# Designs tried in a protein design run: peptides against a protein of PDB entry 5OOQ. Part 40

Target 1, 227 residues: chain A of PDB entry 5OOQ
Amino acid sequence: YREDVRQVVTHPANALSFLQPGRLVEISVNGKDNYGWGAVVDFAKRINKRNPSAVYTDHESYIVNVVVNTMYIDSPVNLLKPFNPTLPEGIRPAEEGEKSICAVIPITLDSIKSIGNLRLYMPKDIRASGQKETVGKSLREVNRRFPDGIPVLDPVKNMKIEDEDFLKLMKKIDVLNTKLSSNPLTNSMRLEELYGKYSRKHDLHEDMKQLKRKISESQAVIQLDDL

## One batch from the design tools (peptide; made by RFdiffusion4, then SolubleMPNN)

Design b1_p12_6_s4 (from b1_p12_6, 5 letters changed)
Fold by OpenDDE base, seed 1:
Structure b1_p12_6_s4 (fold): chain B 227 residues (1-227), chain A 12 residues (1-12)
Amino acid sequence: as target 1 above (227 residues)
Amino acid sequence: ELPFKVFEEKLE
């Protein structure tokens, strides 16, 4: 069920409006390469110039560039290409005892494990010398301030995902987490239909959410000191 | 709820 929630949260219709520059996201590539929390630089719709007719899944249809501070130092970072999520061989996070560096990596939405309810102030030009390292320092500071974990966006309260089937899913998860016996919700839950709804309404829903974000962004800011 | 929380420290 956690994966089901992740699929809904990271769907373009829901995720993109929360991928502002500086947004913290928890990154796991290929289900094994955990980079920890990184900061969003930007995102764009995935385009294949060599194969314009290429069709991507919803979760692979956008590329998100993120700054990570956990890249293995001997990774071939010079081979990284912006907006190319097919990472070169050897690109991986540092293991225990290995040194790490800061890097900007292109990931798909499917590589987002969690979206944090925190946003960094980002440099104007992340590609400029020393800027990635500055973000890296900020990431370390955030981790220091949140030793028990960075707060994750609440899908309902923060992301305003109000689909009935999703709400039922969330309720079921809450019940299971408390190990409380309750009436079955399984028969009323239609996860495949839920995913279908997001897919079909992606463009319109994305536009609406982005518009709402623009309206609220200047007024709806909570500082870390207000936490 | 507000959509995001901002890190107050400026990046140098």
Scores: peptide ipSAE 0.054, ipTM 0.671, DockQ to the pose 0.105
Fold by OpenDDE base, seed 4:
Structure b1_p12_6_s4 (fold): chain B 227 residues (1-227), chain A 12 residues (1-12)
Amino acid sequence: as target 1 above (227 residues)
Amino acid sequence: ELPFKVFEEKLE
């Protein structure tokens, strides 16, 4: 269901109006390379000059240029081609312990995991020296201020997606979330408490059973001594 | 509600 929501949100009909310069977007390239939150520079319709007859899916029909601050420092960023979402080999986010740099990468709408409700002020010329780094600093500051995560646009309230089928989908998700949250088994502390109570009751029951047996045996012995 | 929040002004 989450993927279904993502497909609707990232569809050109819904997403493009929210891809203004500076818009924060969460980026996952090919479902593998997570760059985290980046800032939109611009977008354009994807045009294949070599194959003008190329037909792209809706989610691949636009190229979004985004600034990320998580690019691996040794990535061949010089091989990046504007408006080419097919990234060169070696272009990847930095792993834990690796140093990162700021870079502008071209992505498709399909690589957008989430659209944030925050927008940064973007430099006029992002290609100028130091400008990407400035955006990178802003991204770090945003992450610092939102340790629990950057707020995501509400598809209904903010994006005004009012399609009936989409609303039904959202309602279904809400119902499922409610059921999950109401399940006492989701709370580990409560489970431990319940288990503890059960264990104590079980022990008491066994003790009572043993005591009753001993009493019965004792009574039987007394009857034998009295013949 | 505004469709976005401008954050840059708060960083300053």
Scores: peptide ipSAE 0.046, ipTM 0.661, DockQ to the pose 0.120
Fold by OpenDDE base, seed 5:
Structure b1_p12_6_s4 (fold): chain B 227 residues (1-227), chain A 12 residues (1-12)
Amino acid sequence: as target 1 above (227 residues)
Amino acid sequence: ELPFKVFEEKLE
């Protein structure tokens, strides 16, 4: 059921308003490459210059640029193509015993495992010399300060996902978790219903984004420390 | 060092 929730949370209608510069997101590329928590640089709608008529799924329709500090040092980062989420072979997180470096990688929404409730203050030019490393240091500091994990946005309380079907899904998940049981089929059906609703709301994305931003920014903001 | 902000969980 975590995946079902993730699909809803990372849908453009919900996620984009929370992908401000500096937003911490947990990254897993292609379901195998776990980069851990990174910081959002920016995002843009995915445009295929080679095929302008290309249609992407909702979760692949945006490119999110993120700073990670877990890139394998010998990864061919020079082969990274701007705005291309299809990462070159060899681009991977460092494994145990390997050294890592900071890198900016383009990912899709589908590569977001979690959205944190923390935001870093980002340099104006993240691609300038030394800036990625600065963010990398901040990421390490965040991880140090949150040994139990970076807090994740509450889909309902923080993200204000108020869709009735989603709420029902969440309630069902809670009940099932309590019973140590699951009903993937039922949840999947509900998820499909949600996707249908979100798709219809896509044209109102900007309005939704604005509203959700307003809600998000109206929450109490606490600056804990300089990183 | 970069400052960071924590967005407090809003109660319903």
Scores: peptide ipSAE 0.046, ipTM 0.746, DockQ to the pose 0.284; fails the geometry check
Fold by OpenDDE base, seed 3:
Structure b1_p12_6_s4 (fold): chain B 227 residues (1-227), chain A 12 residues (1-12)
Amino acid sequence: as target 1 above (227 residues)
Amino acid sequence: ELPFKVFEEKLE
């Protein structure tokens, strides 16, 4: 059921409003390459210039650029193309004992494992020399201050996902957790029904994003002065 | 070095 929740949370109708610049997100590319927590730079609707009629799934229909500080140092980062989520061969996180660098990578919504309840104040020009490293230092500091993990947005309380079917799903998960039981099966059919209900929210994502940003800015938690 | 602020959203 955790995957079911992830599918709902990362759907464009729900996720885009919370992908403001500086939003912390936990990144897993192709279910294998775990980059840990990164910071959102921006996002855009995926457009295929070669095939303008290309249709993408909801979770692949947007590209999110994120700063990570866990990129393997010898990865061919020069081959990265903004807004191209098909990563070149060799782009991967550093393994234990390997050196890492900061990089901006384009990912799909499907590569978001979780959305954090924290936002960094981002540099204006992240592509400028040294700016990625500054964000990298901030990410390290955040991880230091939150040794038990960065707080994740609550889908109901924070993201205001109030669909009845989703609430029922959450209740079932709560019951199962209480019983120390889990079901690995994904309820795809119910998720599709939920997606249909979220279609109207998609048109309002920009307005919602702005509102959420204003709320977030009024609730400063940590100031990183010397980074 | 730029001063950065980290914001936590408390929406209730």
Scores: peptide ipSAE 0.044, ipTM 0.743, DockQ to the pose 0.606

Design b1_p12_7_s1 (from b1_p12_7, 7 letters changed)
Fold by OpenDDE base, seed 1:
Order: C-alpha cells, then structure tokens, then sequence
Structure b1_p12_7_s1 (fold): chain B 227 residues (1-227), chain A 12 residues (1-12)
C-alpha cells in the first residue's frame, strides 16, 4: 500500500508543483540505489531527440535533476549525461565505509521515494565549482537537525490530493497501521483504476496552476544553525 | 549556514 501511495504522490499531476528548486526529495534509483535525501535543481519534460515518437509512462515522462551528497567517490560521474536518467554503470551511492561526493544526477519521478516539506536555498549556478559541495553541506546539516527524519509532505493536507478513492486508500493504510487485527478493506478501488484517473489528464500544466491556487504556503526562513 | 525555507501548506 505504501507503493500505491507513492505512485499517486509521484504522478506528474501531483508532484511537479512541489519540485521547485531546493525541494528535498528522497531518492531511490532502480529500486536498489538509495541516495537518501537530495535537493531538486530543476525538472523538464523528457524528450527523446533520437526517437520523437517514443512514449514514456507518466512517471518516466519527466527528468528531475537532483543534488545528492551520497555518490560513491569512484563513480564515473564524468559519464553522466544531462537529461539522461539511464545512469552509466558504476554510478551508485557509497556503501558503509566508502567515501562519498556530491553530484547532480538526472532521475525520473519513479525514483522519488518521498517529497519533503523543506526547501534549500540553491546556488544560482549549481554546476559551478564548489556549489554542489555547498548544497551537500546543507543536506548534512538538515539530516543532523532532523534525526527522526525529514518531514514529508502530507498527500492530503499539504498536496491537496482529494480523490475519494485515494482517501479511502489512506484510511485503509491508517487502519492497518493502528490495528494489527483489523481486516483489510476490500472496497477500495484498484491502484490501476485510481492511477488511470491521473493518466487521463491531458494538461498537466493547468493542473499545476489549479493546485497552486488551492494551496497557501506559509514560509519561514530559518538559518540551518537555528533549526 | 544557508537558510532553509520551511513550508506550512494550508488548504485554501
């Protein structure tokens, strides 16, 4: 059921409006490479110049550039290609006992495990010398300040996902988490049907605008050392 | 240290 929630949250219709520069996201690539929390640089619609007729799934149809501070030091980061989410062999997070470096990697929405309710102030030119490392230091400080985990956006309260079937899914998960003896609800819509509601949306840009109009943001600027 | 922006999103 957690995966079901993730599929809805990371759908372009819901996720893109929360992928502003500096947004913290938890990253898992190919279901095995966990980079931890990174910071969004930008995103763009995925375009295949070699095959313009290529059709991508909704979760693979956008490329998100993120700064991570957990890249294995001996990873061939020089082989990374902008806007190519197919990472070269050897690109991976550092394991325990290995040294890590900062890197900007292109990922798909499907590689987002969670979206945080925090943003970093990003350098104007993240690719300039030393800028990734600055973000990396900020990420370390954030992790230090939130030892119990970085706060995640609430899909309902924060992201305003109001689909009735999604709400039923959330209630089902809540029941399962609170009562081990509770029987799973059988009246919820299948994930495929729920996902289909989002995939049928043609104008994601308009959807983003509508979402922004429905959400008011209270922003507090706090120094990292004050958190 | 660089500042963080903490978001408190409310439904309008």
Amino acid sequence: as target 1 above (227 residues)
Amino acid sequence: SPPLVIYELKLE
Scores: peptide ipSAE 0.054, ipTM 0.764, DockQ to the pose 0.276
Fold by OpenDDE base, seed 5:
Order: sequence, then C-alpha cells, then structure tokens
Structure b1_p12_7_s1 (fold): chain B 227 residues (1-227), chain A 12 residues (1-12)
Amino acid sequence: as target 1 above (227 residues)
Amino acid sequence: SPPLVIYELKLE
C-alpha cells in the first residue's frame, strides 16, 4: 500500500512542483541504499546524450540532484557524473560506525521514498567549496529539531492530488487501516491508469505548478547550535 | 554558522 502511494506521489506530474531547491526528500537508491533525508538542489529532464532515442519510465525520466550528508567517506564521489543517476560502484551511504560526508548525488524520482513538508534555504552555489557541508549541517539540525521524524507532505491536503482514483485509493487505505485490514487495495492496472493520465501532460512541472498555486509558504528561522 | 531558514507549506 505504501508503495502504491509512493508511486503516485513521486510521479513527475505530482512531485516536480514540490522539488524546489531546498525541499527535503527521503532517499532510497535501488530500494536498498538509504541515504536518509536530503535536500533538493534542482532537477532536470533526463536526456541521454549517448542514446537520444532512449525512453525512460516516468519515474526515471527526471534527474534530481540532492545533497545528502550520509555518504560513506570513502565513496568514490569523484566518479559521480552530473545528471547520471547510474551511480558508480562504491557510492553508498555510510554504515553504522563509518564516517560520512556530504555529497550531491543525482537520483531518479523512483529513488524518492518520501517528500518532506520542509524546505531549506539553499546556498546559491552548492558546488562551491563548503556549501554542501553547510547544507549538511542544516540537515543535521533539522533532524535534531524533528526527533519524531520530518513531516511528510500530505498527498491530498498539501500536494493537492485531486485524481479521483487516487482519492479512492487513499480512502480505502484509511478504511483498511481503521479496520486493521491487510487486504489488497489496488492492482497494477489501476496504477497504470493513473500514470497514463499524468503522462499525457505536455509540461508536467508547469501544469502541476499552476494547479498548486494555492499553496503558500511560511518562513521559520532556526539558529544552529554552533552559532 | 548561518541560521537555518525553513519554509513550510500552508494552505492559502
């Protein structure tokens, strides 16, 4: 059930308008490499220069650059290629007892586990020396301030996903949760139908941005402990 | 260290 919701939430038609610089996202690469919460730098349509005819799934059709503070210190980060989500061997999060560093990694939408209802103030030039570490400090501070977990965007209340089929899915989930039921809620066909509706849009980001114009942002300032 | 600025989404 969680995966079904995730698939809808992370679809370009829904996710892109919430991937502003500084947006917190929870990252899991290939379903196993959990980097925790990172901060979005930017995103772009995935273009394969080597194979311009390459066709990607919706969830793999965009590259999101994110700052993580959980990269294993000895990871070959120098081998990272901008806008290439195929991470080199050895790129992984630090395990228990290992030291971590900050890194900017390119990921697909499929690697987003959840989208947070928080957005960091990001440096203008994240590639400049020390800037990613600054974001890393901010991430640590956020985690400290939210010991019970970073708030996740509500797909309906916050993201304003208004697709009728999705709303029905959410309603069913709520009902089943209340009844402590583990019955299947959806099938693959239903998800495909949802994706089909989203994929027909020409400019997914712009279209959804317009739809979500009723969402405003408030600003809160938190001082770091080391001030 | 610079202060952390957090933007939160709210309904209008």
Scores: peptide ipSAE 0.059, ipTM 0.791, DockQ to the pose 0.530; fails the geometry check
Fold by OpenDDE base, seed 2:
Structure b1_p12_7_s1 (fold): chain B 227 residues (1-227), chain A 12 residues (1-12)
Amino acid sequence: as target 1 above (227 residues)
Amino acid sequence: SPPLVIYELKLE
């Protein structure tokens, strides 16, 4: 059920409006490379210049650039290509005992494990010397302040996903978590129908612009001695 | 170093 929720949350129709600069997202590439929480730089529609007729799945149709502070130090970061979510061999997060560095990586929506209810202040030019390291320090501070985990956006209350089938899914999850034993039922709840509803939007990007959700945000300014 | 600015969505 967690994956079912993730599929809905990370669908372009729902996710893109919450991928503002500085948005915290939890990153897992190819289901194995966990970079932890990173900060969104920007996103763009995925375009294949060599094959304009290429069709991508909804979750692979956008590229999100994210700053991570968990890149393995010996990763060939110089081989990273802008707007190419297919990462070169050797690009991976640092393991325990290994040193890490900050990097900007292009990912697909499918690589987003969670969307946080926090946004960092982002430098105007993240590619400038030292800027990604500044973001990296901020990420470490956030993790320090939230030892139990960074708060995740509520799909219903925060993201305003009000589809009836999705709500039923959420209710079922809640019931299972509170009343039933640790064995969640593996039954999918009409995910194909949900995806069908989202895919009917011809221009998701334009629809997103029109659906300017009034997001009420609070700002907290924290000055740290080590920053 | 510049202060850390964190924006949080209000729970509605």
Scores: peptide ipSAE 0.061, ipTM 0.786, DockQ to the pose 0.580; fails the geometry check
Fold by OpenDDE base, seed 3:
Structure b1_p12_7_s1 (fold): chain B 227 residues (1-227), chain A 12 residues (1-12)
Amino acid sequence: as target 1 above (227 residues)
Amino acid sequence: SPPLVIYELKLE
């Protein structure tokens, strides 16, 4: 069920409005390379200049640039291309005992494990010398302040995902967590139907703008130091 | 509904 939740949360219709600059996201590339929590720089719709007619899945249709502070020091970071999520060979997080550096990597939405309820005040030019290292220091500080983990956005309360099938899924998960007997296997989340609803009803860009506006109108910002 | 709470960290 965790994967089902992740699929819904990271769908463009839900995720993009929360991928503002500085948003913390937990990153896993190709299901094996865990970079931990990084900070969003920006995102863009994926465009294949060589094949303009290329069709991507919803979760692969956007590229998110993120700052990580866990890149292996000997990774060929000079080969990284800002809009190419297919990372060069050797790009990987540092293992235990290895030195790490800060890097900006392009990822797909499918590489997001979770979206945090924290935002960093990002430098104006992340590509300038020393700026990604500054973000890296902030990431270390965040991890220090949240030893039990960075707060994750609540899909219902924070992200306002109100689809009935998704709410049923969340209820089932809650029941399982409270050790109440429910038959969660009877109703598999109809993810395909959910995605179909997102794709058919609305222009993604318009939906994103509307969601951003709703969030802006109803959000309260709390400084980390005030917590 | 209660407002969305967002935590912000300033870069040092």
Scores: peptide ipSAE 0.043, ipTM 0.720, DockQ to the pose 0.122

Design b1_p12_7_s2 (from b1_p12_7, 6 letters changed)
Fold by OpenDDE base, seed 4:
Structure b1_p12_7_s2 (fold): chain B 227 residues (1-227), chain A 12 residues (1-12)
Amino acid sequence: as target 1 above (227 residues)
Amino acid sequence: EPPLVVFELKLE
């Protein structure tokens, strides 16, 4: 269902109006290369100059240029072609322990995992020296300010997607999430904690009863001796 | 530092 939502959200009819300069988007290229959150530079309709008759799917029909700060430092960024979403071999995000750089990459709408409810103020000329790095610093700052994650646009409240089928889908997801939150497994863990506390109280109570009985028996013996 | 703008679309 999450993928279904993503397909609707990233459809040109819905996404393009939210791809203003500076819009934060979470980027996953080809479902493999996760660049994290980047900032939109611009977008354009995909035109194949070599094959003008080329037909693209809706999600591949636009190219979005985004600034990322997670590009592997040794990636052949010079081989990047503007408005060509087919990234050269070696273009990838930095892995753990690797150094990263800022880069502008062209992606399709299909490579957008999420659209954030946040925009950065973008430099006028992102291709000027040092400007990408400025955006990169801003991205780091955003991540610092939102340690729990960057807020995602609400498809209904923010994006105003009012398609009836989509609304039904969202309702279904909400119901499922509610059921998941009421998962017996989580309840069982809470129950175990409660029972643990109860068990300790019960044990103490039984110990006290035993002690009282022992005291009572001792007093009875003393009375017999006095007799 | 560039200003960060949380774009809250006002629901009209």
Scores: peptide ipSAE 0.052, ipTM 0.768, DockQ to the pose 0.385
Fold by OpenDDE base, seed 1:
Structure b1_p12_7_s2 (fold): chain B 227 residues (1-227), chain A 12 residues (1-12)
Amino acid sequence: as target 1 above (227 residues)
Amino acid sequence: EPPLVVFELKLE
């Protein structure tokens, strides 16, 4: 059920509006590499230049660039390719006793474990020398200030996810947490319907955004031609 | 409207 909630929260229709620069996110890559809390730099729609017809799942359709301060010091960070979420071999978080460094890594939405209810003021140019380390210091300070954990966005109260099916899911989770009832109701069918609704909503919003951008660009071109 | 952020930290 926690994974089901995560899938809903990290869906583009819900997550992208909360992935502003400086937003804290908890990162787990490939289900094994836990980088802890990082800070969002930016995000972009995933485009495969080699295969424009490539279709990605909703959770893999965007690339989020995040600053982490838990990268293993000997990781081949120089092999990181911008906007490529397929991380090179050896890119991993530092284990206990290992030294860590700050790095910007490209991740998919599927690699977001949680979205924090906290945002850092980010440097204007994160790629400039020393800027990642500054963010890294801020991340350490945040962890110090929140020893019991960074507050997570409430899906309903903060993210305003008001879908009836999601609310039912949340209620079921609450009931299960209270009753320790072992029957995992495979809400798989309802989840697929819920994801379908989010996908359609996101597609519509993206289409509207693209249309607005095209209109704005067209107006800008007209203004240039009228000069 | 951008979602409200409850906590914001300045980089020192």
Scores: peptide ipSAE 0.046, ipTM 0.734, DockQ to the pose 0.125
Fold by OpenDDE base, seed 2:
Structure b1_p12_7_s2 (fold): chain B 227 residues (1-227), chain A 12 residues (1-12)
Amino acid sequence: as target 1 above (227 residues)
Amino acid sequence: EPPLVVFELKLE
């Protein structure tokens, strides 16, 4: 069920409005490379210049640039290609006992495990010398302040995902979580129908703008002044 | 609807 929720949350129709600069996102590339929490730099529609007719899935149709502070120090970061989410061989997070560095990596929406309810004040030029490291320090501070985990956006209360089938999914999860002996059952919660609803929207950008406006109208910002 | 609460850290 967690994956089902993730699929809905990370769909462009829902996620893009919350991928502002500095937004914290939890990153897992190819379901194996866990970079932990990173900070969003920006995002863009994925365009294949070599094959303009290329069709991507919804979750692979955008590229999100994120700062991570968990890149393995000996990773060939110089081989990273802008707006190319297919990472070169050797690009991986540091394992236990290994040293890490800060890096900006391009990822797809499908590589987002969760979207945090925190934002960093990002530097204007993240590519400038020392700026990635500054963000890295901030990420460490956030993790220090939230030892039990960074607060995640509530899909319903915060993201305003009000689809009936999704609400049913969330309710079912809540019921299961309240039961000590309950094991989540493998069940399809009509995800294909949900995806169909999102995919039928003609203008994802317009939807994003509308949602962004709604968020702006009722957003409370709590600032952490010290690092 | 309840307001969306966002925490923001300043970079130092």
Scores: peptide ipSAE 0.047, ipTM 0.736, DockQ to the pose 0.101
Fold by OpenDDE base, seed 3:
Order: structure tokens, then sequence, then C-alpha cells
Structure b1_p12_7_s2 (fold): chain B 227 residues (1-227), chain A 12 residues (1-12)
């Protein structure tokens, strides 16, 4: 059931509006490489230039660039390509006893374990020398301030996910956690039905993004004409 | 618009 919740939370219709610059996210790549909490730089819709007709799943249709401070020091970070979530061999988090460095890695929504209820004020140019390390220091400070863990966004209270089936799922989870029911709840969530309900919201989000981009481009053109 | 985050820290 926790995975079902994660699938709903990380769906583009729900997650993208909370992936502002500086948003903290907990990162697990391919379900095995745990980088811990990182900070969002930006995100973009995944585009395959070699195969424009490529269709991605909802959770793989966006690329999120995140700063992590747990990259293994000897990882081939120079081979990282922006907006390519297929990480080169050797890119991994540092293990116990190994040294780590800060890096910007591209991930998919499926690699987000949790979305934190915390944002960092990000530097203007994260690619500039020393800026990633500054973010890394801030991440360490956050972890120090929250020894019991970084607070996670509440799907209902914070993210305002009000789907009835989702609410039922949350209630079932609560019942199971409290061990109030002797009968195992075996009802699997039909994720496809939930995704169908989010389709309209997702479409609206994309439309809004396109509109904002058009406005920004128009303003830039006007500014250039005035310069 | 998405709600504001509860905590926002400035980088030092």
Amino acid sequence: as target 1 above (227 residues)
Amino acid sequence: EPPLVVFELKLE
C-alpha cells in the first residue's frame, strides 16, 4: 500500500506543482541506489530527440534535476548528461566509509521516494563553481536540524489530493498500521483508474506551463526590442 | 497555485 501511495503522490498531475527549485526530495534510483535527500534544481518533460515518437509512462515522462551530497567521490560524474536519466555505469551513492561529493543528477519521478515539506533557497547558477557544495552544506544542516527525519508533504493536507479512492486507501493504511482489524485488507488499488482521474489535471498543468512559456518568450522579445 | 511550503531555508 505504501507503494500505491507513492505512485499517486509522484504522478505528474500531483507532483510537478511541488517540484519548485529547492524542494527537498528523497531519492532512490532504480529502487537500489539511495542518495538520501536532495534538492530540486528544475524539471522538464522528457523528450527523445532520436525517437520523437517515443512514449514514456507517466512516471518516466519527466526528468528532474536534483543536487545530492552523497555521490561516491570516484563516480564518473563527468559522464553525466543533463536531462538523461539513464545514468552511466559507476554512478552511485557513497557507501559506509567512502567519501562523497556533491553532484547534480537527472532522475525520473519514479526515483522519488518522498517529497519533503521543505525548500531551500537555491543559488541562481547551480552549475557555477562551488554552488553545488553550498547546497550540500545546506542539506547537511537540514539533516542536523531534523534528526527524526525531514517532514514529508501530507498528500491530503498539503498536496490536496482529494480523490475518494485515494482517501479510502489512506484510511485502510491507517487501519492496518493501528492493527485494529484482524482481517487482512487484500483489496489492491486499481492505479489505472486513479491515473485516469488525474489526466485532466495533468493536461491543465501542461497547458499552463505552455502558456507561461509563451508569455515569458513574448516578454523577452519585447524587452529585446526596447534594448 | 500550490500551497507554500511550511519551511523554507535560505542558503548561507
Scores: peptide ipSAE 0.045, ipTM 0.735, DockQ to the pose 0.124

